# Peptides against a protein of PDB entry 5ZKO: the designs that were tried, part 7

Target 1, 44 residues: chain A of PDB entry 5ZKO
Amino acid sequence: SASNPRKFSEKIALQKQRQAEETAAFEEVMMDIGSTRLQAQKLR

## One batch from the design tools (peptide; made by RFdiffusion4, then SolubleMPNN)

Design b1_p9_4_s3 (from b1_p9_4, 7 letters changed)
Fold by OpenDDE base, seed 2:
Structure b1_p9_4_s3 (fold): chain B 44 residues (1-44), chain C 44 residues (1-44), chain A 9 residues (1-9)
Amino acid sequence: as target 1 above (44 residues)
Amino acid sequence: as target 1 above (44 residues)
Amino acid sequence: AMRTALLEL
């Protein structure tokens, strides 16, 4: 298949975006955990 | 919110899985590019 | 970083 270099570039860019989105979603979960722990400390 | 530690653990596990899946998908794209380049070299 | 974050749970 004459795999179009432009199509490869587009696929790579899309996958990098998805990977970044999943990283951001993970960071959000960790922030929620951190916030909950901080709240628990402040309320004592 | 009494955010259930178990629920946090489940959320983190899910996010790690998704991140691994996106990494695997990226590696597949890179493999396809590598294969195409190798084919182009062999056919010359 | 992600592995370290898991250890804190």
Scores: peptide ipSAE 0.128, ipTM 0.684, DockQ to the pose 0.192; fails the geometry check
Fold by OpenDDE base, seed 5:
Structure b1_p9_4_s3 (fold): chain B 44 residues (1-44), chain C 44 residues (1-44), chain A 9 residues (1-9)
Amino acid sequence: as target 1 above (44 residues)
Amino acid sequence: as target 1 above (44 residues)
Amino acid sequence: AMRTALLEL
């Protein structure tokens, strides 16, 4: 089969993008936890 | 608002799972590249 | 990193 290095590079780039998006989603979760903790501290 | 640490832990666990799945998908892409390289070498 | 984040809950 013809090697298509362009297609592989595109797949790698796409997968790296997905990993970055999942990292951003994780950071959002941590922000929500941080906000909740801050709110709990203020209510004491 | 009531702190729900269980819900946060579940969100974190789910996000970790997603990151692991994306890592597995990346490894699959790399396997395909490796296979293609091996095939190209055999055809020489 | 993710394990550490879990401990910060």
Scores: peptide ipSAE 0.133, ipTM 0.680, DockQ to the pose 0.185; fails the geometry check
Fold by OpenDDE base, seed 3:
Structure b1_p9_4_s3 (fold): chain B 44 residues (1-44), chain C 44 residues (1-44), chain A 9 residues (1-9)
Amino acid sequence: as target 1 above (44 residues)
Amino acid sequence: as target 1 above (44 residues)
Amino acid sequence: AMRTALLEL
């Protein structure tokens, strides 16, 4: 069915979006770690 | 607080798990595409 | 990248 390629493309696009969201969430965690380290350094 | 590094490690571990799950989901989609192509070839 | 980040903790 000609709709299958379109549905696959939609699934791929959705997975790429989810991957980007998870990457952004990870970057936020790393930024929080970096901020905490910087704060600790300033207090020394 | 000595607990902060542990909590960050837990967050990172969770994000790694999510990324692995999204990768697996993508691989499944690609396998389905490959299977569909193989089926179409067999019917020619 | 994530593995490297974990090692940097």
Scores: peptide ipSAE 0.133, ipTM 0.675, DockQ to the pose 0.185
Fold by OpenDDE base, seed 4:
Structure b1_p9_4_s3 (fold): chain B 44 residues (1-44), chain C 44 residues (1-44), chain A 9 residues (1-9)
Amino acid sequence: as target 1 above (44 residues)
Amino acid sequence: as target 1 above (44 residues)
Amino acid sequence: AMRTALLEL
């Protein structure tokens, strides 16, 4: 039906949002690793 | 403690898995759109 | 949980 294009666009938008959220979460983890390494270097 | 690096590596692995799962889900949505478009073309 | 685990390194 003609309503399917809009529902598909919404589904795509939601999936893109999830992808971005997971990318941000990954970047946060990598930042925490970097920060921990920097602290460890300061303690040496 | 020395056990924390392993726990951290496990969390990184889990985050990478989530990233891959979200990518796969995105590809599935795109496949569904493609399949729907193909069916619509056949019905015309 | 992940941040907490990093702090324990």
Scores: peptide ipSAE 0.124, ipTM 0.657, DockQ to the pose 0.063; fails the geometry check

Design b1_p9_4_s4 (from b1_p9_4, 6 letters changed)
Fold by OpenDDE base, seed 4:
Structure b1_p9_4_s4 (fold): chain B 44 residues (1-44), chain C 44 residues (1-44), chain A 9 residues (1-9)
Amino acid sequence: as target 1 above (44 residues)
Amino acid sequence: as target 1 above (44 residues)
Amino acid sequence: ELLTKLLEL
């Protein structure tokens, strides 16, 4: 199929966005763990 | 809320899986670009 | 590693 650079660039941009969203979701989970750890330490 | 380590571990495992899937999808896009580039070079 | 952090809770 004819190389459509625009279509490839769009796919790459979408994948970068998805990866960034997954990274943000991961960081949110880590933040929740960190907060829970802090709370657990305060209860000791 | 009570720290549920199991729930956190499940969330982390899911996030790792999702990140791996997004990476694989990105690599597939890059492979397609590479293949298209190779084909374009052969047509020159 | 996140699992290590879970063990530290």
Scores: peptide ipSAE 0.097, ipTM 0.633, DockQ to the pose 0.062; fails the geometry check
Fold by OpenDDE base, seed 5:
Structure b1_p9_4_s4 (fold): chain B 44 residues (1-44), chain C 44 residues (1-44), chain A 9 residues (1-9)
Amino acid sequence: as target 1 above (44 residues)
Amino acid sequence: as target 1 above (44 residues)
Amino acid sequence: ELLTKLLEL
């Protein structure tokens, strides 16, 4: 099929969005760990 | 809730897996672009 | 790297 450069650019953009969303989800998990550490510190 | 370190480690492991899968999907898109470029080169 | 970010917490 004729390479539709637009289709490739859109696929790349969507993939970058997915990666950014996964990174944000990871940062949320890390924040939860950080919060737990702060709570543990306050209880000591 | 008592920080379950196992739950955090599992969440991190799952997130790493997702990021790896997204990277693989991106590499597939890039391979498709590369294949298209090779096809275009052969047609010239 | 995820591990490096973990060490920042």
Scores: peptide ipSAE 0.099, ipTM 0.642, DockQ to the pose 0.176; fails the geometry check
Fold by OpenDDE base, seed 2:
Structure b1_p9_4_s4 (fold): chain B 44 residues (1-44), chain C 44 residues (1-44), chain A 9 residues (1-9)
Amino acid sequence: as target 1 above (44 residues)
Amino acid sequence: as target 1 above (44 residues)
Amino acid sequence: ELLTKLLEL
């Protein structure tokens, strides 16, 4: 099957988007940890 | 709610796994592109 | 690595 270059570019773009979403989700978890630490510091 | 450090570590580990899976999926797409290019060169 | 940074916090 003639691998349509457009189909490849679309797959790559979609995969890049997914990776960015995963990174954002990870950063959210890190922010939650950071906020918890900050709260713990404020209460001391 | 006391943010259980264990729950955070589990979330981070899971997120790292997801990122690795996304990377592997991306590499698969790139391999498919590479194979298509190689096939086109051989026919040439 | 984010995990390393997490462990350092």
Scores: peptide ipSAE 0.101, ipTM 0.637, DockQ to the pose 0.177; fails the geometry check
Fold by OpenDDE base, seed 1:
Structure b1_p9_4_s4 (fold): chain B 44 residues (1-44), chain C 44 residues (1-44), chain A 9 residues (1-9)
Amino acid sequence: as target 1 above (44 residues)
Amino acid sequence: as target 1 above (44 residues)
Amino acid sequence: ELLTKLLEL
């Protein structure tokens, strides 16, 4: 297919969005683990 | 919430899936760019 | 990697 700079730009933008979503999901997992540890300490 | 190792494991598994999907999308973008370059060279 | 970062906590 002929080079379509616009389509490539759109794909790059979508990839950036996916990366942001993955980062957010990672942070959520880490926060949940952190909260669990904090609660366990309070119950001791 | 009490520590739920199973729920954490599920979240980690989901995160691994997201990472794999992001990697696949990245590879697709790179492949499209590569194919475009290859085609442009053949047409010269 | 997520697992590596989790092990560092």
Scores: peptide ipSAE 0.103, ipTM 0.642, DockQ to the pose 0.180

Design b1_p9_5_s1 (from b1_p9_5, 7 letters changed)
Fold by OpenDDE base, seed 2:
Structure b1_p9_5_s1 (fold): chain B 44 residues (1-44), chain C 44 residues (1-44), chain A 9 residues (1-9)
Amino acid sequence: as target 1 above (44 residues)
Amino acid sequence: as target 1 above (44 residues)
Amino acid sequence: SSSAAAEAA
């Protein structure tokens, strides 16, 4: 029980990391779409 | 190539869903921590 | 980053 605060803080930190990873994945998707569009425009 | 817009929109939608799921998971973690703290307080 | 996006473009 006494380790609960540390366990909670660890759980929060891990969950915040997951949110950051999903944000990064979203940015990557948008970048890939953007680059694909730009390539298509350059080839016209 | 012509299906690319639909594929992109689908990919964006899926990624937005993942972000929402991670947000919900974070809220659940915080709720569990809150309830655990409340229980500990009630037992004192 | 805008710079990374510009380089990848």
Scores: peptide ipSAE 0.047, ipTM 0.674, DockQ to the pose 0.035
Fold by OpenDDE base, seed 3:
Structure b1_p9_5_s1 (fold): chain B 44 residues (1-44), chain C 44 residues (1-44), chain A 9 residues (1-9)
Amino acid sequence: as target 1 above (44 residues)
Amino acid sequence: as target 1 above (44 residues)
Amino acid sequence: SSSAAAEAA
């Protein structure tokens, strides 16, 4: 079916986007931890 | 605050799980594409 | 990234 390649590519692209979003969310968590550590250092 | 490390570790673990789940979903999409290709080859 | 961490500091 001629439409299959386009549908597959779309599905792949969407999943890659989701992976990137979850990576960004992880990085945000790590930044929050880093900020907390820095604040703790400033207060010591 | 003594509770911070545990909360951070939990948050990290949850985000890592989400990343793994999105990776698995991507792999499933690729398997579906592979299966479709194999079926097309059998019918040729 | 180092730049984003620097901005958040």
Scores: peptide ipSAE 0.065, ipTM 0.679, DockQ to the pose 0.036
Fold by OpenDDE base, seed 1:
Structure b1_p9_5_s1 (fold): chain B 44 residues (1-44), chain C 44 residues (1-44), chain A 9 residues (1-9)
Amino acid sequence: as target 1 above (44 residues)
Amino acid sequence: as target 1 above (44 residues)
Amino acid sequence: SSSAAAEAA
């Protein structure tokens, strides 16, 4: 059916969005680590 | 607390696993598209 | 980014 190309493009777009969200979540974890390390350095 | 390094390493590992899973899901979508295209070519 | 690091400090 002619609807398949549109549905596949939507699937690709959604998967790329999820990959970007997981990258952002990883960056947030790294920021939390950085902030914790900076706090620990200030207390010494 | 000394537990923070271990907890952060666990968070990083989990986020990297999630990124790998989303990559695999993207590859599966591309395989489905490829298979559908191959089927359409055979009918023609 | 450098901006994100500055906000966290």
Scores: peptide ipSAE 0.062, ipTM 0.677, DockQ to the pose 0.038
Fold by OpenDDE base, seed 5:
Structure b1_p9_5_s1 (fold): chain B 44 residues (1-44), chain C 44 residues (1-44), chain A 9 residues (1-9)
Amino acid sequence: as target 1 above (44 residues)
Amino acid sequence: as target 1 above (44 residues)
Amino acid sequence: SSSAAAEAA
């Protein structure tokens, strides 16, 4: 019976990890755009 | 030259969509846990 | 209209 709460907590933890990974991927995208903009400014 | 900003905006939009999908998946997990808890209470 | 950026680095 005590196995259910453990499985639920694991499911929550895994889902939160996925959200964090998508956040990190978004930050990488924004950094890449920022670096590209900075390069374009240096070429002017 | 105007194609780059469009591609960047598309990349951002797609990444934001992925984050929203993961949020929806998290809400579903929490709803399932909530329903399971409610069922367990009804069985007492 | 941003003409900026060659690639997403």
Scores: peptide ipSAE 0.091, ipTM 0.666, DockQ to the pose 0.028; fails the geometry check

Design b1_p9_5_s2 (from b1_p9_5, 7 letters changed)
Fold by OpenDDE base, seed 4:
Structure b1_p9_5_s2 (fold): chain B 44 residues (1-44), chain C 44 residues (1-44), chain A 9 residues (1-9)
Amino acid sequence: as target 1 above (44 residues)
Amino acid sequence: as target 1 above (44 residues)
Amino acid sequence: ASSAARRAA
């Protein structure tokens, strides 16, 4: 079906971007936790 | 490392929840597109 | 998973 393919593709692209951003945010959380643990080791 | 395990686990849980919500939102987008296409077929 | 380089802790 060729009905509004541009708008559909844009909607999909935006939602995939959101998923990627949340994945990046999760990775940042894990890095923060890892860094905190490493810092605690260094100070012990 | 046992430093602040509850806070870390909470942070991880919240971020995983966000990822799941974005996945659900993506699935909803795909269903909407699919439904729109089906509706267009029925009206043709 | 991201392929991006990450900063060392």
Scores: peptide ipSAE 0.197, ipTM 0.698, DockQ to the pose 0.030
Fold by OpenDDE base, seed 3:
Structure b1_p9_5_s2 (fold): chain B 44 residues (1-44), chain C 44 residues (1-44), chain A 9 residues (1-9)
Amino acid sequence: as target 1 above (44 residues)
Amino acid sequence: as target 1 above (44 residues)
Amino acid sequence: ASSAARRAA
């Protein structure tokens, strides 16, 4: 009951997935910044 | 309008905070696993 | 931006 390695493993996997998703969201923000800067440069 | 470095900076900071929060959540899960194992050991 | 737009930037 108390030591459920499967449930612990699943919980760890879920948290690692969330970390990866937040990393991807950060990268998306950085890409958006880069794209915006490139667009601004093209308009000059 | 398009190049708003302040708003970009705020967005980056928010995403970095979220990453840190998810890391903390992961560490909490690992601590819970460790504590559970210790309790099980004490009951033996 | 779409995934394609992000890659093109």
Scores: peptide ipSAE 0.174, ipTM 0.688, DockQ to the pose 0.035
Fold by OpenDDE base, seed 1:
Order: structure tokens, then C-alpha cells, then sequence
Structure b1_p9_5_s2 (fold): chain B 44 residues (1-44), chain C 44 residues (1-44), chain A 9 residues (1-9)
């Protein structure tokens, strides 16, 4: 079916979006760690 | 609290695992596309 | 927001 190329491109785009979202979630974790460490240093 | 470093390392490890899983899912999509294209070529 | 904007907040 001629619709297969469109369906595949859509599937690729959705997977790339999920990868970007997980990268953003990782960056958020690293920011939380950095902020917590800085706060802990100030209170010591 | 002294438990914070362990909790942070665990959170990082879990996020890295999620990134790897989404990469594997992307590779699966690409394999499906490659296989489908090859099958379509054979039937033409 | 851009990644840079998120980091600045």
C-alpha cells in the first residue's frame, strides 16, 4: 500500500520525540542534583 | 541526609535505562522499515 | 521553553 511510507515516517518522528523527552527528563534530574548539592553546601 | 547521594545515583541510572530503551525502540522501527521495504521489492 | 530557558529558571 502507498500509505506505508507516511506511516513509517510518522512512527520515526514519534520515536524521535520520545527520545528527546527522555533526554529532557535526564537534564531535569541533573538540575535537581546540582541545586540540591548547592543548597546543602550553603547550609553547611 | 547522607542517603541523598545514593538516591541521586539511582535516579540517574533509571533515566539512562529509559534512554537506552527508547533507542532500542527506534532501532526496532528502523528494522521493521528495512524488512518491509525488502519484502515489497521482492514482490514487485 | 528552550532548553536554555529551562536551565536559566
Amino acid sequence: as target 1 above (44 residues)
Amino acid sequence: as target 1 above (44 residues)
Amino acid sequence: ASSAARRAA
Scores: peptide ipSAE 0.194, ipTM 0.688, DockQ to the pose 0.029
Fold by OpenDDE base, seed 5:
Structure b1_p9_5_s2 (fold): chain B 44 residues (1-44), chain C 44 residues (1-44), chain A 9 residues (1-9)
Amino acid sequence: as target 1 above (44 residues)
Amino acid sequence: as target 1 above (44 residues)
Amino acid sequence: ASSAARRAA
């Protein structure tokens, strides 16, 4: 049925969104590590 | 403390693993779509 | 890298 292409498109979009969320989470981790390092340097 | 670098390294590794898992999930979705298309073509 | 650039702006 013509509905299958829409279902596939939605599934692809959902997986791409999950990848984007994990990328954002990684960037947040790196920011936290960077700020911790900067704070440690300022306190020395 | 010297333990902080290990904690940060573990956190980075964990987030990289999550990104790899989401990439694998995306590839599985694309494979399923590809096989569905191939089956549809064979049935025509 | 792209996110770092956006946050630095």
Scores: peptide ipSAE 0.195, ipTM 0.690, DockQ to the pose 0.029

Design b1_p9_5_s3 (from b1_p9_5, 7 letters changed)
Fold by OpenDDE base, seed 1:
Structure b1_p9_5_s3 (fold): chain B 44 residues (1-44), chain C 44 residues (1-44), chain A 9 residues (1-9)
Amino acid sequence: as target 1 above (44 residues)
Amino acid sequence: as target 1 above (44 residues)
Amino acid sequence: SSSKRREEA
């Protein structure tokens, strides 16, 4: 049907967004680890 | 604290898993699109 | 943009 292309494009866009969000979340985790390490050093 | 490394490693692992899952989801979307196209061709 | 966020932390 003619509506399929639009729906598929939306699905693709949504999934790409989710991937980006998970990447950002990963980066946040890594930053937290780095911050924790830095804090530990400062407290020594 | 000594427990921090383990917790961080778990967070990292979890986020990596999530990224993989989102990648798989994206692939599924693309497969569905491909399947739809194939079906449309068969119906012509 | 991702790099900028990382730098600011």
Scores: peptide ipSAE 0.117, ipTM 0.681, DockQ to the pose 0.031
Fold by OpenDDE base, seed 2:
Structure b1_p9_5_s3 (fold): chain B 44 residues (1-44), chain C 44 residues (1-44), chain A 9 residues (1-9)
Amino acid sequence: as target 1 above (44 residues)
Amino acid sequence: as target 1 above (44 residues)
Amino acid sequence: SSSKRREEA
């Protein structure tokens, strides 16, 4: 059926979005750690 | 507290695991698409 | 944009 190529492209796009979201979540974790370290530095 | 460095390392490790899992999920999607294309090719 | 998130910390 001609609908399959569009469904595949959608599936790929959604999975790439999930990868990007997990990368963003990792960056957020690193930022939180960085801010915590900076806070600790300023409180010394 | 001395527990913070270990907690941070754990958080980083868990997030890296999630990134790897999403990469694996993407590879699975691509494999499924490839198999579907191969099946369609063989049925022609 | 990845760059915009970095400035808010």
Scores: peptide ipSAE 0.110, ipTM 0.676, DockQ to the pose 0.029
Fold by OpenDDE base, seed 3:
Structure b1_p9_5_s3 (fold): chain B 44 residues (1-44), chain C 44 residues (1-44), chain A 9 residues (1-9)
Amino acid sequence: as target 1 above (44 residues)
Amino acid sequence: as target 1 above (44 residues)
Amino acid sequence: SSSKRREEA
């Protein structure tokens, strides 16, 4: 039925959003590492 | 302290694993779409 | 997008 393509497109979109969110979470981890290192250097 | 690098590396590894898992989930969605389409064509 | 989040050092 015609509803299947729309459901699939929504499922794809949601999964792409999750991929983007995990990428953002990775970037946050890297920022935290960078910030911690920067702070440690400032305290030296 | 020397423990921080190891904690960071573990955090990075876990986040990379999550990215891979979301990629696999996306591939599963695409496989389901392909399978559904193939089945629909076989029934025609 | 990602660059703006990185600007706060």
Scores: peptide ipSAE 0.118, ipTM 0.678, DockQ to the pose 0.030
Fold by OpenDDE base, seed 4:
Structure b1_p9_5_s3 (fold): chain B 44 residues (1-44), chain C 44 residues (1-44), chain A 9 residues (1-9)
Amino acid sequence: as target 1 above (44 residues)
Amino acid sequence: as target 1 above (44 residues)
Amino acid sequence: SSSKRREEA
């Protein structure tokens, strides 16, 4: 049925979005670590 | 405090795990698409 | 905004 390609493309797109969101979350973690380190340096 | 590095390393590890899980989920989606296509070909 | 949050760090 012709609907299958569209459904699959949607699933792929959603999964790519989730991957991008997890990448962004990782970058946020690293940013928080960097900020914490910078703050610690300022207090020395 | 000495606990901060360990907490950060744990956060990084958890986030890397989540990225890997989303990659696996993407691969599963592609596998399902491939399986569906193969099944459709068999029915032709 | 993601860019503004990065600048404040």
Scores: peptide ipSAE 0.098, ipTM 0.671, DockQ to the pose 0.030

Design b1_p9_5_s4 (from b1_p9_5, 7 letters changed)
Fold by OpenDDE base, seed 1:
Structure b1_p9_5_s4 (fold): chain B 44 residues (1-44), chain C 44 residues (1-44), chain A 9 residues (1-9)
Amino acid sequence: as target 1 above (44 residues)
Amino acid sequence: as target 1 above (44 residues)
Amino acid sequence: ASSAERAAA
């Protein structure tokens, strides 16, 4: 069957979006850790 | 509550694993596109 | 959040 360039580009775009979402989730984890550590330091 | 460094390290490790899995999925998409294009070229 | 917003938290 003929290659469908539109479908390929859509699949690439979707996969890049997933990579960005996982990066954002990692940053949220690091922010949560930083906030928790700062709070713990203030309570000592 | 006290900061739990073990739980933080586990959460970071899990999130890095998810990033690696999404990168591998992107590479699989690109490999599939490359294979399909090569096949289409041979059939012309 | 942006890097700036993250630094301010």
Scores: peptide ipSAE 0.148, ipTM 0.686, DockQ to the pose 0.035
Fold by OpenDDE base, seed 3:
Structure b1_p9_5_s4 (fold): chain B 44 residues (1-44), chain C 44 residues (1-44), chain A 9 residues (1-9)
Amino acid sequence: as target 1 above (44 residues)
Amino acid sequence: as target 1 above (44 residues)
Amino acid sequence: ASSAERAAA
């Protein structure tokens, strides 16, 4: 039976996309923390 | 106002957990591909 | 985001 290489590549691509999205979400959290700290500094 | 360092640390921990889960899912995909290839080899 | 984009925030 066929190995379905195209289906495997699609599944890999999907998982890499999910990893990238979670990385972006982490970066957003870190940016939010950074902005909060900068704002706190400006208020001193 | 308070910087809420505990809330930030919790948010970071959550995002790191999500990244780890997506990494594990990717590894599962790669294991499935590997097993499929091994099975195909045995059928030859 | 790139490191440059993060630094600009």
Scores: peptide ipSAE 0.156, ipTM 0.688, DockQ to the pose 0.035
Fold by OpenDDE base, seed 2:
Structure b1_p9_5_s4 (fold): chain B 44 residues (1-44), chain C 44 residues (1-44), chain A 9 residues (1-9)
Amino acid sequence: as target 1 above (44 residues)
Amino acid sequence: as target 1 above (44 residues)
Amino acid sequence: ASSAERAAA
């Protein structure tokens, strides 16, 4: 139906958002690890 | 502690896996949309 | 752009 293009675009947009969220989650993990390492270094 | 490096590597690996899974999910969405479009074209 | 945000932590 004529509404399919909009539904498809929404579906694509949602998936792109999820990809971005997983990238952000990865960056958060790396920051946490980095902070932990930095703290450990400061305590030496 | 000495076990932290392993835990960090596991955490990173998990996040990389999640990124790959979201990429696969995006590809699946695109395939579904592509198939739907192809079917609609065949019915014209 | 995320490099600047990382530097602030």
Scores: peptide ipSAE 0.156, ipTM 0.686, DockQ to the pose 0.031
Fold by OpenDDE base, seed 5:
Structure b1_p9_5_s4 (fold): chain B 44 residues (1-44), chain C 44 residues (1-44), chain A 9 residues (1-9)
Amino acid sequence: as target 1 above (44 residues)
Amino acid sequence: as target 1 above (44 residues)
Amino acid sequence: ASSAERAAA
């Protein structure tokens, strides 16, 4: 039975995509917090 | 209306945990691939 | 973490 390098590469790519999506979600959270803080400062 | 620093810190902590979980999942995938390769080499 | 340029609102 030959190794399935295509299956392995697909599995790696999928997990890397999930990590990238969670990174993007974190960046969105930080941006939201930053905008909230900036708005609060502008209203003072 | 006061800022909710506790809510922000909780949101950050949750997203950091998600990133750590996805990192652990990636490490597990790489370990599985590595073990499969090592087993295949031993059988040759 | 990725680094990207962000615009302030």
Scores: peptide ipSAE 0.159, ipTM 0.688, DockQ to the pose 0.031

